# Designs tried in a protein design run: peptides against a protein of PDB entry 5H65. Part 145

Target 1, 294 residues: chain A of PDB entry 5H65
Amino acid sequence: QYLERTPLCAILKQKAPQQYRIRAKLRSYKPRRLFQSVKLHCPKCHLLQEVPHEGDLDIIFQDGATKTPDVKLQNTSLYDSKIWTTKNQKGRKVAVHFVKNNGILPLSNECLLLIEGGTLSEICKLSNKFNSVIPVRSGHEDLELLDLSAPFLIQGTIHHYGCKQCSSLRSIQNLNSLVDKTSWIPSSVAEALGIVPLQYVFVMTFTLDDGTGVLEAYLMDSDKFFQIPASEVLMDDDLQKSVDMIMDMFCPPGIKIDAYPWLECFIKSYNVTNGTDNQICYQIFDTTVAEDVI

## One batch from the design tools (peptide; made by RFdiffusion4, then SolubleMPNN)

Design b2_p17_6_s4 (from b2_p17_6, 9 letters changed)
Fold by OpenDDE base, seed 3:
Structure b2_p17_6_s4 (fold): chain B 294 residues (1-294), chain A 17 residues (1-17)
Amino acid sequence: as target 1 above (294 residues)
Amino acid sequence: SLIKSLTTATWDAPGSW
């Protein structure tokens, strides 16, 4: 069945679930700050999580750095290990394990590092020099992922996170199952380690107004709406500016809504039960910013 | 319009979401 454009006043009177095509203006949106709109979403359990802040990561890595690398786990068929002792009074030991491809060390731009006992700053420096970094700790029989509250994989400036609820962690030696030990595709790494990867998503609430009614619709999208990956936006000033420009075009500051552009999009309605209260909610779907705006 | 639908506005039946 073809969906004709439906006015918001009509939609607001209908039961859920339904799909609609609408034409409306963006009266306002929340949150106003871009960094607050970026979340982590689990594709399995559908939980939303905050992206960890640097301060949170610092604590995790500092705690990890209090543990001494196990000498028995160094230099396996999978990786070559180097150990550094810091010159500070605490004598912190840092282990870096260089993952080999078929027994040969790859080039730095293709090499995966496993880091044990590193600080956030040290890890970030390594991730900029090497293609991929996994924070690890010494387990009983093998290296293990440090903590799912921290990235399981860092590639340049991108932090890849896993779902604590849905993941069943496996030891580092499971990376042996990867035929290609040079590209280090995040999904492949996650699969090998029993991790359900979290997806970066934009989460926003749009207040839409078509002159007949006002409706709040949620946007939850990774890369389709803005044509900008949510996974990259936090670390790229140009992408941030682009998103800000787009939102300013939709909802120009200091201008009356009468002058706002008309937006055409799809929304779906659905029922939400909060205790005894049943509420109809709306979500934007299958919608993108026009190409001439990008 | 600055925002456009990605797909044709065809719909068979209400989904579960």
Scores: peptide ipSAE 0.020, ipTM 0.535, DockQ to the pose 0.027
Fold by OpenDDE base, seed 5:
Structure b2_p17_6_s4 (fold): chain B 294 residues (1-294), chain A 17 residues (1-17)
Amino acid sequence: as target 1 above (294 residues)
Amino acid sequence: SLIKSLTTATWDAPGSW
């Protein structure tokens, strides 16, 4: 639908919910640091979570590495198992299970690895070589996902996370339900294992000014606004630089707002109740950076 | 304009933040 441009002073007087087309300048934005703007969002319970830091993952995998792989769970119809003992003084055992497709081991780029007892560094090295890795532990009767505080699937440099509140974990043998055991689509893996996958999103607050009024609008977007996936930006320096350049273009440092570019976007208003106070909030939607800017 | 609108077939109703 075509929306006519509405000045901010008019929008600020109207009841929610409504949709608007606006033309405004980006006076300021928060957070200033990109890593603080990337969050994990649950599509079911709508909880926003922080992306775990490397230090948090190190602790989880270190704890997992204290457990010895169960020999009874090795070499099933689903996977072939290999065990390594580390040369360090601790002599920890690392189990790698290679998932088979119809009884045959796939090529390395199509093979899913289940890893038990690996460190973050070792897991990352394996994911770079084999693409798909699931951190697991020995359960009572089957292998199980290690911990939903860690990625349930690592593909190259991409970490896929699940919602602890909404997931009902199933054992690794449920991967047998997948007809194709070569593509390892994150959503299909999640479904087989009873995981509600979290979505990477950019979460920012934009202060918009059109000279008639000022309002704050939230941005919550996965890949459309910047034309850059939020899932990839934390692990790619070039993508980070691109986002920073875009934001510097919208809100150039050391320059007066009079010289800022005009931005055209859609915003929607909605009601938020905080105790006895009703507040109208705004969110950017169906908006992207122009192709000539990227 | 440095930002442009997208044409989408469906949109979600405004929800609470």
Scores: peptide ipSAE 0.019, ipTM 0.540, DockQ to the pose 0.034
Fold by OpenDDE base, seed 2:
Structure b2_p17_6_s4 (fold): chain B 294 residues (1-294), chain A 17 residues (1-17)
Amino acid sequence: as target 1 above (294 residues)
Amino acid sequence: SLIKSLTTATWDAPGSW
């Protein structure tokens, strides 16, 4: 639908929820650092989470590595298992389970690895070679996902996370339900394992000014606004630079706001209740950076 | 404008969020 442009001063007087088309300048934005703007969002419960730091993952995988793989869970119809003993670190046992497609080991680039007892470094090395890796542990009757605080799936440099609140984990044997055991689509893997996948999102607050008023609008977007996936930006320096350049164009440092570009976007208003206080908030939606900027 | 509005498809009023 076409929305007529509404001045911010008029919007600020209206009740929520409503949709608006606006023309405004980006006076400022927060957070200023890109890495602080990337979060994990649950599409079901709408919880926002921080992307785990490498140090946090190290701890999780180190803890997992203290547990010895259960021999009874090795070499099933679903996967072939190989065990390594590290020369150092008190003879740590690492199990790698190669998931088969119809009883046949697929090519390395199509093979899903289940890793038990691996360090973050080892897991990352394997994910780079085999593309798809799931950190697992020995459960009572089957292999299980190691921890939802860690990625449930690593593909190259991309870490896929699940929502602890919304997920009801199922054992690894549920991967048998997947007809295609070569592509390892994150959503399909998540569904098979009872995981609600989290989405990488940019979360930013834009202070918008059209000369009639000033309002703060939230940006929560995965890939449309910047035309850059939030899931990839943290691992790609060029993408980071691109986002920084875009933001510098919108809000150039050291320049007066009078010289800032005019931005046209959609915002929606909504109500937030904090105890007895009702606040109207605004969110940018259905908006993208113009192609001429990229 | 450096930002382009997309075609509005469907919007469900968030209510209180």
Scores: peptide ipSAE 0.020, ipTM 0.551, DockQ to the pose 0.032
Fold by OpenDDE base, seed 1:
Structure b2_p17_6_s4 (fold): chain B 294 residues (1-294), chain A 17 residues (1-17)
Amino acid sequence: as target 1 above (294 residues)
Amino acid sequence: SLIKSLTTATWDAPGSW
């Protein structure tokens, strides 16, 4: 639908829900630090959660590394197992299970590794060498995903997470349901293992001012607004710099708002009820950074 | 001068919604 430009002062007087086209300046935004704006979103329960920090992952994998791999779960029809004993850490056992495709080991760039007893550092090294890594543990009858607080799949520098609330985990042998055991698409892996995958999203609040009024608009977007994937930005310095540059262009530091650029975007209003209090909120939608800015 | 820093692909297209 075509929307006429509406001044903020008029929008602020209207009932929700409605959609608007606006022209405004970005007075300010929060959070100011990029890493704080990247969250994990569940598409099913809509819960937002923080991206785990390296320190959090270290703890999880250290705990996992205290467990000895079960010998009876090694070398199945699905995978070939290799066991290492570390020279340090009192001879910690690490198992790497190489998933086979139709009984044949694929090339390293197509191989899925299941790692048991590995540290974060070891897992990261393997993910850089091989296509895909899943942290696992020995269950009673099969290998199982280690912990949904950690990535269920690591591909290079990309960590794929699952929703604890919505997932019903299945054992690793359910990977047999995948016909092609070389591509290892995250969504397919998640489906096989009963995981609801989380989505990386940018979450920000924009304070918009058009000279007639001021309103706060919420931004939740994965890859369209900045034309940069939220899933990659935390691991790529150049992408981070690009986002920072864009935000500095919209809201330049050290100058008055009168000199800020005019931004054209779409916002929608919606009602939020907290007890007896009804509040109208706003969200940016169907908006992207202009090509001349990128 | 006005700077279109943010736009939509169908920003000026009537009926594109």
Scores: peptide ipSAE 0.023, ipTM 0.480, DockQ to the pose 0.022; fails the geometry check

Design b2_p17_7_s1 (from b2_p17_7, 13 letters changed)
Fold by OpenDDE base, seed 3:
Structure b2_p17_7_s1 (fold): chain B 294 residues (1-294), chain A 17 residues (1-17)
Amino acid sequence: as target 1 above (294 residues)
Amino acid sequence: SMVEVAKRAEARDEAKL
């Protein structure tokens, strides 16, 4: 829908909710560090979560590695199992389960691994060779997802996370419901396992100034604003540089705002109640800035 | 099948930790 450009001074006087097209300069933004702006968002409960750090994952996987794989759960119709005993670390046992497609083991690049007792380093190595890796543990009757605090699915360098609040975990044998056991689409895996997948999002607050007024607008976007997936940016230096370049273009350091380029975007206003205080807030939506940079 | 066994062996070798 077409919206006429509205000056910020006019917007600031209006009641919410409304949608606007604006042309403003990006006076400032927060957080300044890219890694701080990437969050995990639940599409159902809308909770924002921090992306776990490597140190957090190390702890989770170290704890998992203290558990012994249950021999009774090895080698099912769904997967073939192999057990390793490490020579070091008091003989840690690692179980790798190779998921089969209709009883046939696919090629490594199409194969899903279930891993028990693996370290983050080991899991990462495997994820580079195989299609996907799921950290699991031995449950009472079946393999189960290790922990939703860790990725439920690792594909290359991409970590897929699930919402602890909204997920109702099902056992690994539910992967049998997947007709195609070669592509391992994250959403399909999540559905099979009762996981509500979290979405990587850029979360930023923009201070916008068009010379008539100043307002703060919230940005929560997964891949439209920068035309860069938030899910990939943390693990790709080139993508990080690209985002930094875009932000530096719109908000160049060391120069005055008068020299800043104009940013055209859509914002919507909405009411927020904080206790007894009613506030109008603004959110950026349906905006792509990368096209202006290309 | 022999092909399946071969694939399993290859995958297991690649999965050595």
Scores: peptide ipSAE 0.041, ipTM 0.731, DockQ to the pose 0.019
Fold by OpenDDE base, seed 5:
Structure b2_p17_7_s1 (fold): chain B 294 residues (1-294), chain A 17 residues (1-17)
Amino acid sequence: as target 1 above (294 residues)
Amino acid sequence: SMVEVAKRAEARDEAKL
């Protein structure tokens, strides 16, 4: 849909909801640090959550490592199990379960591992060799997902999280419902285990100025605005540098706003009621800036 | 150890190739 360009001064006078095409300069943005702008979003309950830090995950996996794997749950039709005791002072029991495809162990690059008692560092090392890793614990009658506060699926450097509020967890044997046990698609794994996957999103507030007016616009985007997936940026230094470069281009430090480049984007207005106060807010949508920069 | 797990996996992969 084609929209004519509207000056900010005109937009600021109009009722919501409406959609606009604008041309403005990025006067400022928040948060300034990239890691603070990446959040997890639930598509069902719309809750925004912080991405767990390494320290948070260390605690979760440390707690999980205090539990001994149940011998009764080892070596099923779904997986082959290997158990060992670590050489560290604690002597942890670690269990790795190799998920089979139709009774046959697949190649490492196709294999899903279920891990009990592993540390974050150990799990990350395994995720670089195997297709995917799921942190699990011994339940009463089956293996179960360890904790939704930790990733339910790790693929390489990508951590997939689930919503605690919307998920109704099912036991690991429900992976049997997957016909193909070589392509571990996160959505398929989530569906089998009763998980509502969270989505990585960039969350920022832009202050836009076109010389006629100033407004704040909210950005919530997964991969369109920067043409960079929010799911990958935290684990990739080059992607982080790319985002920083884009932001520095539109909002260069130490330079007057008169020299800033123009940003063309779409914004939509919407009403927000806080008690007796009604305010109009703005959100950026259907906008890609990377094509203008690269 | 994690190294042993990886080595065993490599051996299996080689046998299938």
Scores: peptide ipSAE 0.090, ipTM 0.810, DockQ to the pose 0.019; fails the geometry check
Fold by OpenDDE base, seed 4:
Structure b2_p17_7_s1 (fold): chain B 294 residues (1-294), chain A 17 residues (1-17)
Amino acid sequence: as target 1 above (294 residues)
Amino acid sequence: SMVEVAKRAEARDEAKL
C-alpha cells in the first residue's frame, strides 16, 4: 500500500475510518512487561484472553489426574495404549495413547500422544520427545479433549489453545479423518476436533509523537511487527531479549524523546461507540520494525 | 513411567530404522 505521510495533527482532525502512513517517535508504550503484552485472540469471536500460567495448567491437569482412564477405550485402531500406576500421589493412573498412522506406529518425532492423567511436568517431558501431545480424558464412548482451558495440542514448547466460545468439541476418533497422521498440523487437528484455534498476539498501546501531535495507537500483531512469533516468545529467552531490545531502541529509558529514533508505520482509524460516546481510535497495521533495529 | 515410555519409543524407532 502506498500512502502519503500525514502529520499527526492532521490525522487528529479527520473522521474515521481512514488509513495513514506516519512518522513518529514512540513516546511511551503499555504494558511495559512483555509477558503482559502477549494474549490469545480468537479469529472468530475476537475475544482476547490471557495466556494461562503454569499454575493454572497445574490445577487443570491435577484435576484431570483424579479421573481413572477407562479400560474400554484403550487400544483402538487409532492408537495403542500404555497404562501405569504412579508410585507417588496415591497411585495415580496414567494412560498414554500412541496414535498410529494407518495402523502403524510412527517414529517418535512423527507420533502424536494422547495423555490421560498426566501432570504438566510429565506432558512437557513427553512433548520434548514426541511430535505432539494432546491432554485427554475418558468420555462415555471415546476419548475427549481434557479442557480447552489447557492446550489442546502441545508441540515442543508451543502450546496451542482453542476458543471455548466458538469451539464445538468432537471426540478423539475424529482424528481418523486426517489422512496424514505424522505431521500433526495444529489447524488440521483443530478442525478434526471441532476447535477454533486461538492466535497468540502482541497487544500493546503506543503513544506516538511527531512533534505536531500526540496519538495513541493500538497494536495487535502475531508475528509481523517484531518479526517474532508471539506464539514462541514466552518460552524463548532469546526472543524475549530481542523484543526488549527493539522496544528499548525505540523508547530508550533515561533518554529524552528528542533523541528517540523515528518510527515509520501505518495506522488506521476506526470509530468506537460506547453508549452515547463516540471515540476515534487508531490501530497499527502492516508494519514491520525489526529491520530498523539491525 | 515417563522414562519407560521414552525407552519403549526409542526401541520402536530403532526397529523401524
Scores: peptide ipSAE 0.091, ipTM 0.812, DockQ to the pose 0.019
Fold by OpenDDE base, seed 2:
Structure b2_p17_7_s1 (fold): chain B 294 residues (1-294), chain A 17 residues (1-17)
Amino acid sequence: as target 1 above (294 residues)
Amino acid sequence: SMVEVAKRAEARDEAKL
């Protein structure tokens, strides 16, 4: 869509909803810390959640490790099971279930592990060796996902989360519905298990100034704005540096705004009603800034 | 242990190759 550039002063006078193309300077932004800007978003209920910290996950997996794997659920047509007792003071039982493809155990790089009773450290170690890891627990009749507060799927360093509100969890045997049990596409796994996957998003508020006016614009974007996936940025120092560089370029510290580069973007206005108060808000959409940086 | 799991997987992979 082609939109003519509209000055902010004109936009500020108009009713919502409307779409605009603007050219403005990034006076400021919040949050300033990158890790605070990365959230989990549900595409169905639109809930925003914090990405769990390692400490949170440690607690979840420690709690899971207090439960003993059910022997009756071991070694099914779907998976082969290995169980051991740790040699530490806790002597906890750990079960690893290797998901088979058509009854055959695949190579490690194609294999999905179901882990029961593992610590975060152990799970992370396994996720680096195998294709994917799902933390599970023994249910009444089948293995079940451990907790939606933890990742439902771990692939390397990527943690995939599900929406607690929108998900209707199904047992692990529903993975049988997957024709391909080697690639382990997160969306397919989620669908099989009744999970609504959450999306990593950058959530930021930009204060934009074009010299005619100032407005705040909300940014919620997964991978388009920075051309960097929000799902990967927290685990990659280079990507973090790249985002920081982009933000520093548009909003350089210690420099006057007159010297700031111009940012071209699309914004849409929308109405927000809070009781009797009607407010017009603005959101950035369909905008990529990385092309201007390269 | 996790090390044993990894070693077992490696051995299996090697056997299939």
Scores: peptide ipSAE 0.097, ipTM 0.812, DockQ to the pose 0.019; fails the geometry check

Design b2_p17_7_s2 (from b2_p17_7, 12 letters changed)
Fold by OpenDDE base, seed 1:
Structure b2_p17_7_s2 (fold): chain B 294 residues (1-294), chain A 17 residues (1-17)
Amino acid sequence: as target 1 above (294 residues)
Amino acid sequence: SMVEVAKKFEERQEAKL
C-alpha cells in the first residue's frame, strides 16, 4: 500500500506496531567497520552468529588433519577416492573423494570434492578449480561433515555455513538422494545432509534525523539495501569499496549534517518488552539505497 | 600439493575426452 511520508517527531509519539515511509539524514551508524556488520542469521531459530575468522577455520582444519582417513570408507558408488601424502615434515595423509554422477566422474567445474585432512589453504586452492568442496571426516560407517563451525560447502570464494542448533546432521551418503550431481545447489546439499543453512546478513544500527526528531533504526538485510549480497562482500574488495562508498556518501566524515544527503526508507515499529519495561524499536525494511538521493 | 591434485585430475579428464 501507499505510505505517505511521516516526520520522525510524529512517529516517536505513536504506538507500535506500525509502518512508515520516512525521509531522514543518516547522522551516524554502527558498527563502523564493514566486517563487523556482516553476520550469519538462522532463518529457523533466528540467532545471529559471527562469521568465523580465518584463524578459527585454520584451527578446525588443522585438527581435522591430525586424523587419518579410514581406508574402509574409500571408493564407494558415490565417490572415487585418492590419497596423497604431503611432502611436509609431518607427512600427513589427505584424502580427496571425487563425487560421481551416475558412476561417472564429471568435469572439474561440475565436480564436488569431499576432503579429509586438508588445510584451509589447500581447500581454498581446490575450491578455485572444482565446483564445490565439502570438508569431511571419517565417521563410524560413513564419511561425515567435519564441523558445522566450518563451512559445510565451499564454492569458489563463498563459504556456506549451517546452524548448529537447528541442524540434524546426516552422513555423506545422503547426497545420493540428489538426482543432479553436477549442479551443487547449496540448499539442496544442506537438505540432503540435514543442515539448516545460515544466511549472510548486514546488521547495522542507523541513527536517523530529519530535523524534527531523532530515532535509531535497525537494519538486517541480505542483498536488498545495498544491492550487494552480504554473502559475497567479505571476499570481494570491489564490493567492500562499494559499500564503503555508499556509507560515506550518506554519512560523510568531517562534514556537518546539514550537508548530508537525504535518505528515503521504510521503517516499521515494534514493541520490545523486558519485564515491566516496554520499549518501541524500529527496523528498516523494503529499502534500496540510491546514489542519486539528495 | 593440492594444486598438483587438481592438475592431475584435470589431465585425467582431458585424456578421457
Scores: peptide ipSAE 0.101, ipTM 0.761, DockQ to the pose 0.019
Fold by OpenDDE base, seed 2:
Structure b2_p17_7_s2 (fold): chain B 294 residues (1-294), chain A 17 residues (1-17)
Amino acid sequence: as target 1 above (294 residues)
Amino acid sequence: SMVEVAKKFEERQEAKL
């Protein structure tokens, strides 16, 4: 919808909630580091979570590797299983389960692997060779997802995470409900397994100044603002550089704010209650800045 | 490597079907 441009000084005097179109300069932003701005967001409970670091995942998978695969759960109608013992690392048992499509094993580029007892390094290697990887463990009667603190699905360099709060995990055999067992769409996998998938989002606070007033606006965006997916940026140096370039363009270091470019965006005001104190906050929405750069 | 083992297994299973 069309909104007339409103000066910040006028906005600052108005009650929430309202929507505005503004033209302002980006005086500053936080966090300054890109890696700190990428979070995981639950679309259901709206909880924000940090993206797990490699060290966190190492621990999870190491712990998982201490468990021995249950022989009774191998080679079902859904998957074929291979188990081997490592020569090192105290001879840990590793199981790889190859998910079949209508009883037929797909090609590597279409195959979903269920890995039990693998290290992060091994899982990452497999995800580069096969279409999709799910870390699993032996449950009582079926394979189960290993841990929602780790990715429930790894596709190449992309780690898909689920919400611990909102998910009601179901066993691996529920993948049978998927008609297409070749593409392994993350949302479909999540639904089959009772997972509420988390969304990668950029989370930043912008300090905006249009000369009439100064306003802090919150940005939570997955792929619209930068026209760069938050889900891919952490693993792609070129995308990181692009985001950095965009931010440097709007907020160039070592230059006076008078020379900053104007940013046009939409913001919405909303009320926040902190105890007995009510304050009005602002959030950027439906805004793309990349079109001005590209 | 684990990847090689998995790949070989896949190939064998595919051939059996």
Scores: peptide ipSAE 0.129, ipTM 0.806, DockQ to the pose 0.017
Fold by OpenDDE base, seed 3:
Structure b2_p17_7_s2 (fold): chain B 294 residues (1-294), chain A 17 residues (1-17)
Amino acid sequence: as target 1 above (294 residues)
Amino acid sequence: SMVEVAKKFEERQEAKL
């Protein structure tokens, strides 16, 4: 959509909602730490939540590991099962279920593993060697997803999360609805299991200054703004460095704002009502900094 | 191969314990 450039001073005087094209300098931004800016967003209920930390996941999987796999749920038409009993003092039982495609085990790089009782480390290692891993538990009649507080699907270094509010979990046998049981597309897995997948997003507040006015704009973006997926950045040092470099370019430390590059972006205004207080807020949209740097 | 996967998993499990 074509929009003529509007100075911030003019925007600040106008009622919401409206869309604008602006040219401004990034005076400052928050949060300053990249890991603090990556959140999970539900596209349905719009809830924002933190990406679980390793410690959080460890607790969940440790709890899961205390549950004994149900023997009656092993070896179905959907999967073949193997169980281990650890040799340590706890005697932890771990079950791995290998999902079959039309009764045949696929190649390792195409195989989905369902894991009961695995630790985070074990699960991650398996996901690095095999295509996909789902942490599960024994339900009453079928295997079920372990916990939506943990990833419902792990593929390599990518953790896929679901919304607890919006999801209506279905049992693992619903994976039978997937025609191709080799690719394990996260959205398809989510749909089969009744999960509303959460989206990784960068969440930041930009203070923009074009010399005529100062405006705070909210950024919630998954992969367009930086041309870097929020879903991958936490697990890739090079991507993290890239984001940091971009932010340092627009907002270099120790340099006066007069020397900052100009950022061209789109912002939309919207009304926020808190009781009797009305406020106009701004959000960045449809903006790619790599292309809009001038 | 289920056997291969199982073996690898078992080995890793034992290594962590």
Scores: peptide ipSAE 0.046, ipTM 0.747, DockQ to the pose 0.028
Fold by OpenDDE base, seed 5:
Structure b2_p17_7_s2 (fold): chain B 294 residues (1-294), chain A 17 residues (1-17)
Amino acid sequence: as target 1 above (294 residues)
Amino acid sequence: SMVEVAKKFEERQEAKL
């Protein structure tokens, strides 16, 4: 797409909706903390949700660990089961289910592990050795997903979440519908289990100033703006540092705005009605920050 | 530990190969 550059003073006078190409300085941005800028977005209902904190997950898995695995649900055609008793004072029982491919146990790096009664720390340790981990619980007739407030699938350091509003959960035996049980694609797993997967997104508000005017623009982006996936940034210190460096480059602390680099981006205007008040808002779109800034 | 469970699993797979 091609658009001529428009000064902010001209944009501020125009009706919405319209698209613009702008060149402006990033005067300020919110939120300042990276963790607060990463959200979960539902592609179906468009609800934005907070990414669960480690403490939230600990509570969910602790509650799950209070339930005893049902012996009748062990060792099916889909999975082989083992019971592990912890050596702690409580003697907690954990059920581990190894999903088979056509009746054969795959290699660990291809194997999906179902965990019943595991802690967050235990699950994280297992996710580093196996392809994928799903937290589950014993249902009435089958294993079921533990809780959509927790990840439905963990692959390495990536936590996959589902939408509580849009998902219609199915039992774990529905994984039988997957022909290939060695390549655990998150979308395929979600489909089999009736889950609408959530998308990680960066959510920020930029205050932009080109010397002619000032406007606030909303950013909701998964992986284009920073060229860094929002799904990976929270679990990777190097990626976090990269985002921080980019933001510090465009909005350096301790210096005047006159010394800030210019940011080129696309913004679109849209109307928002709150009661009797009509407001024009702006959103950044189709923009990647350039390394070579002026 | 869960690590021990994983090790036992890996050992079984290696033995089959």
Scores: peptide ipSAE 0.094, ipTM 0.757, DockQ to the pose 0.019

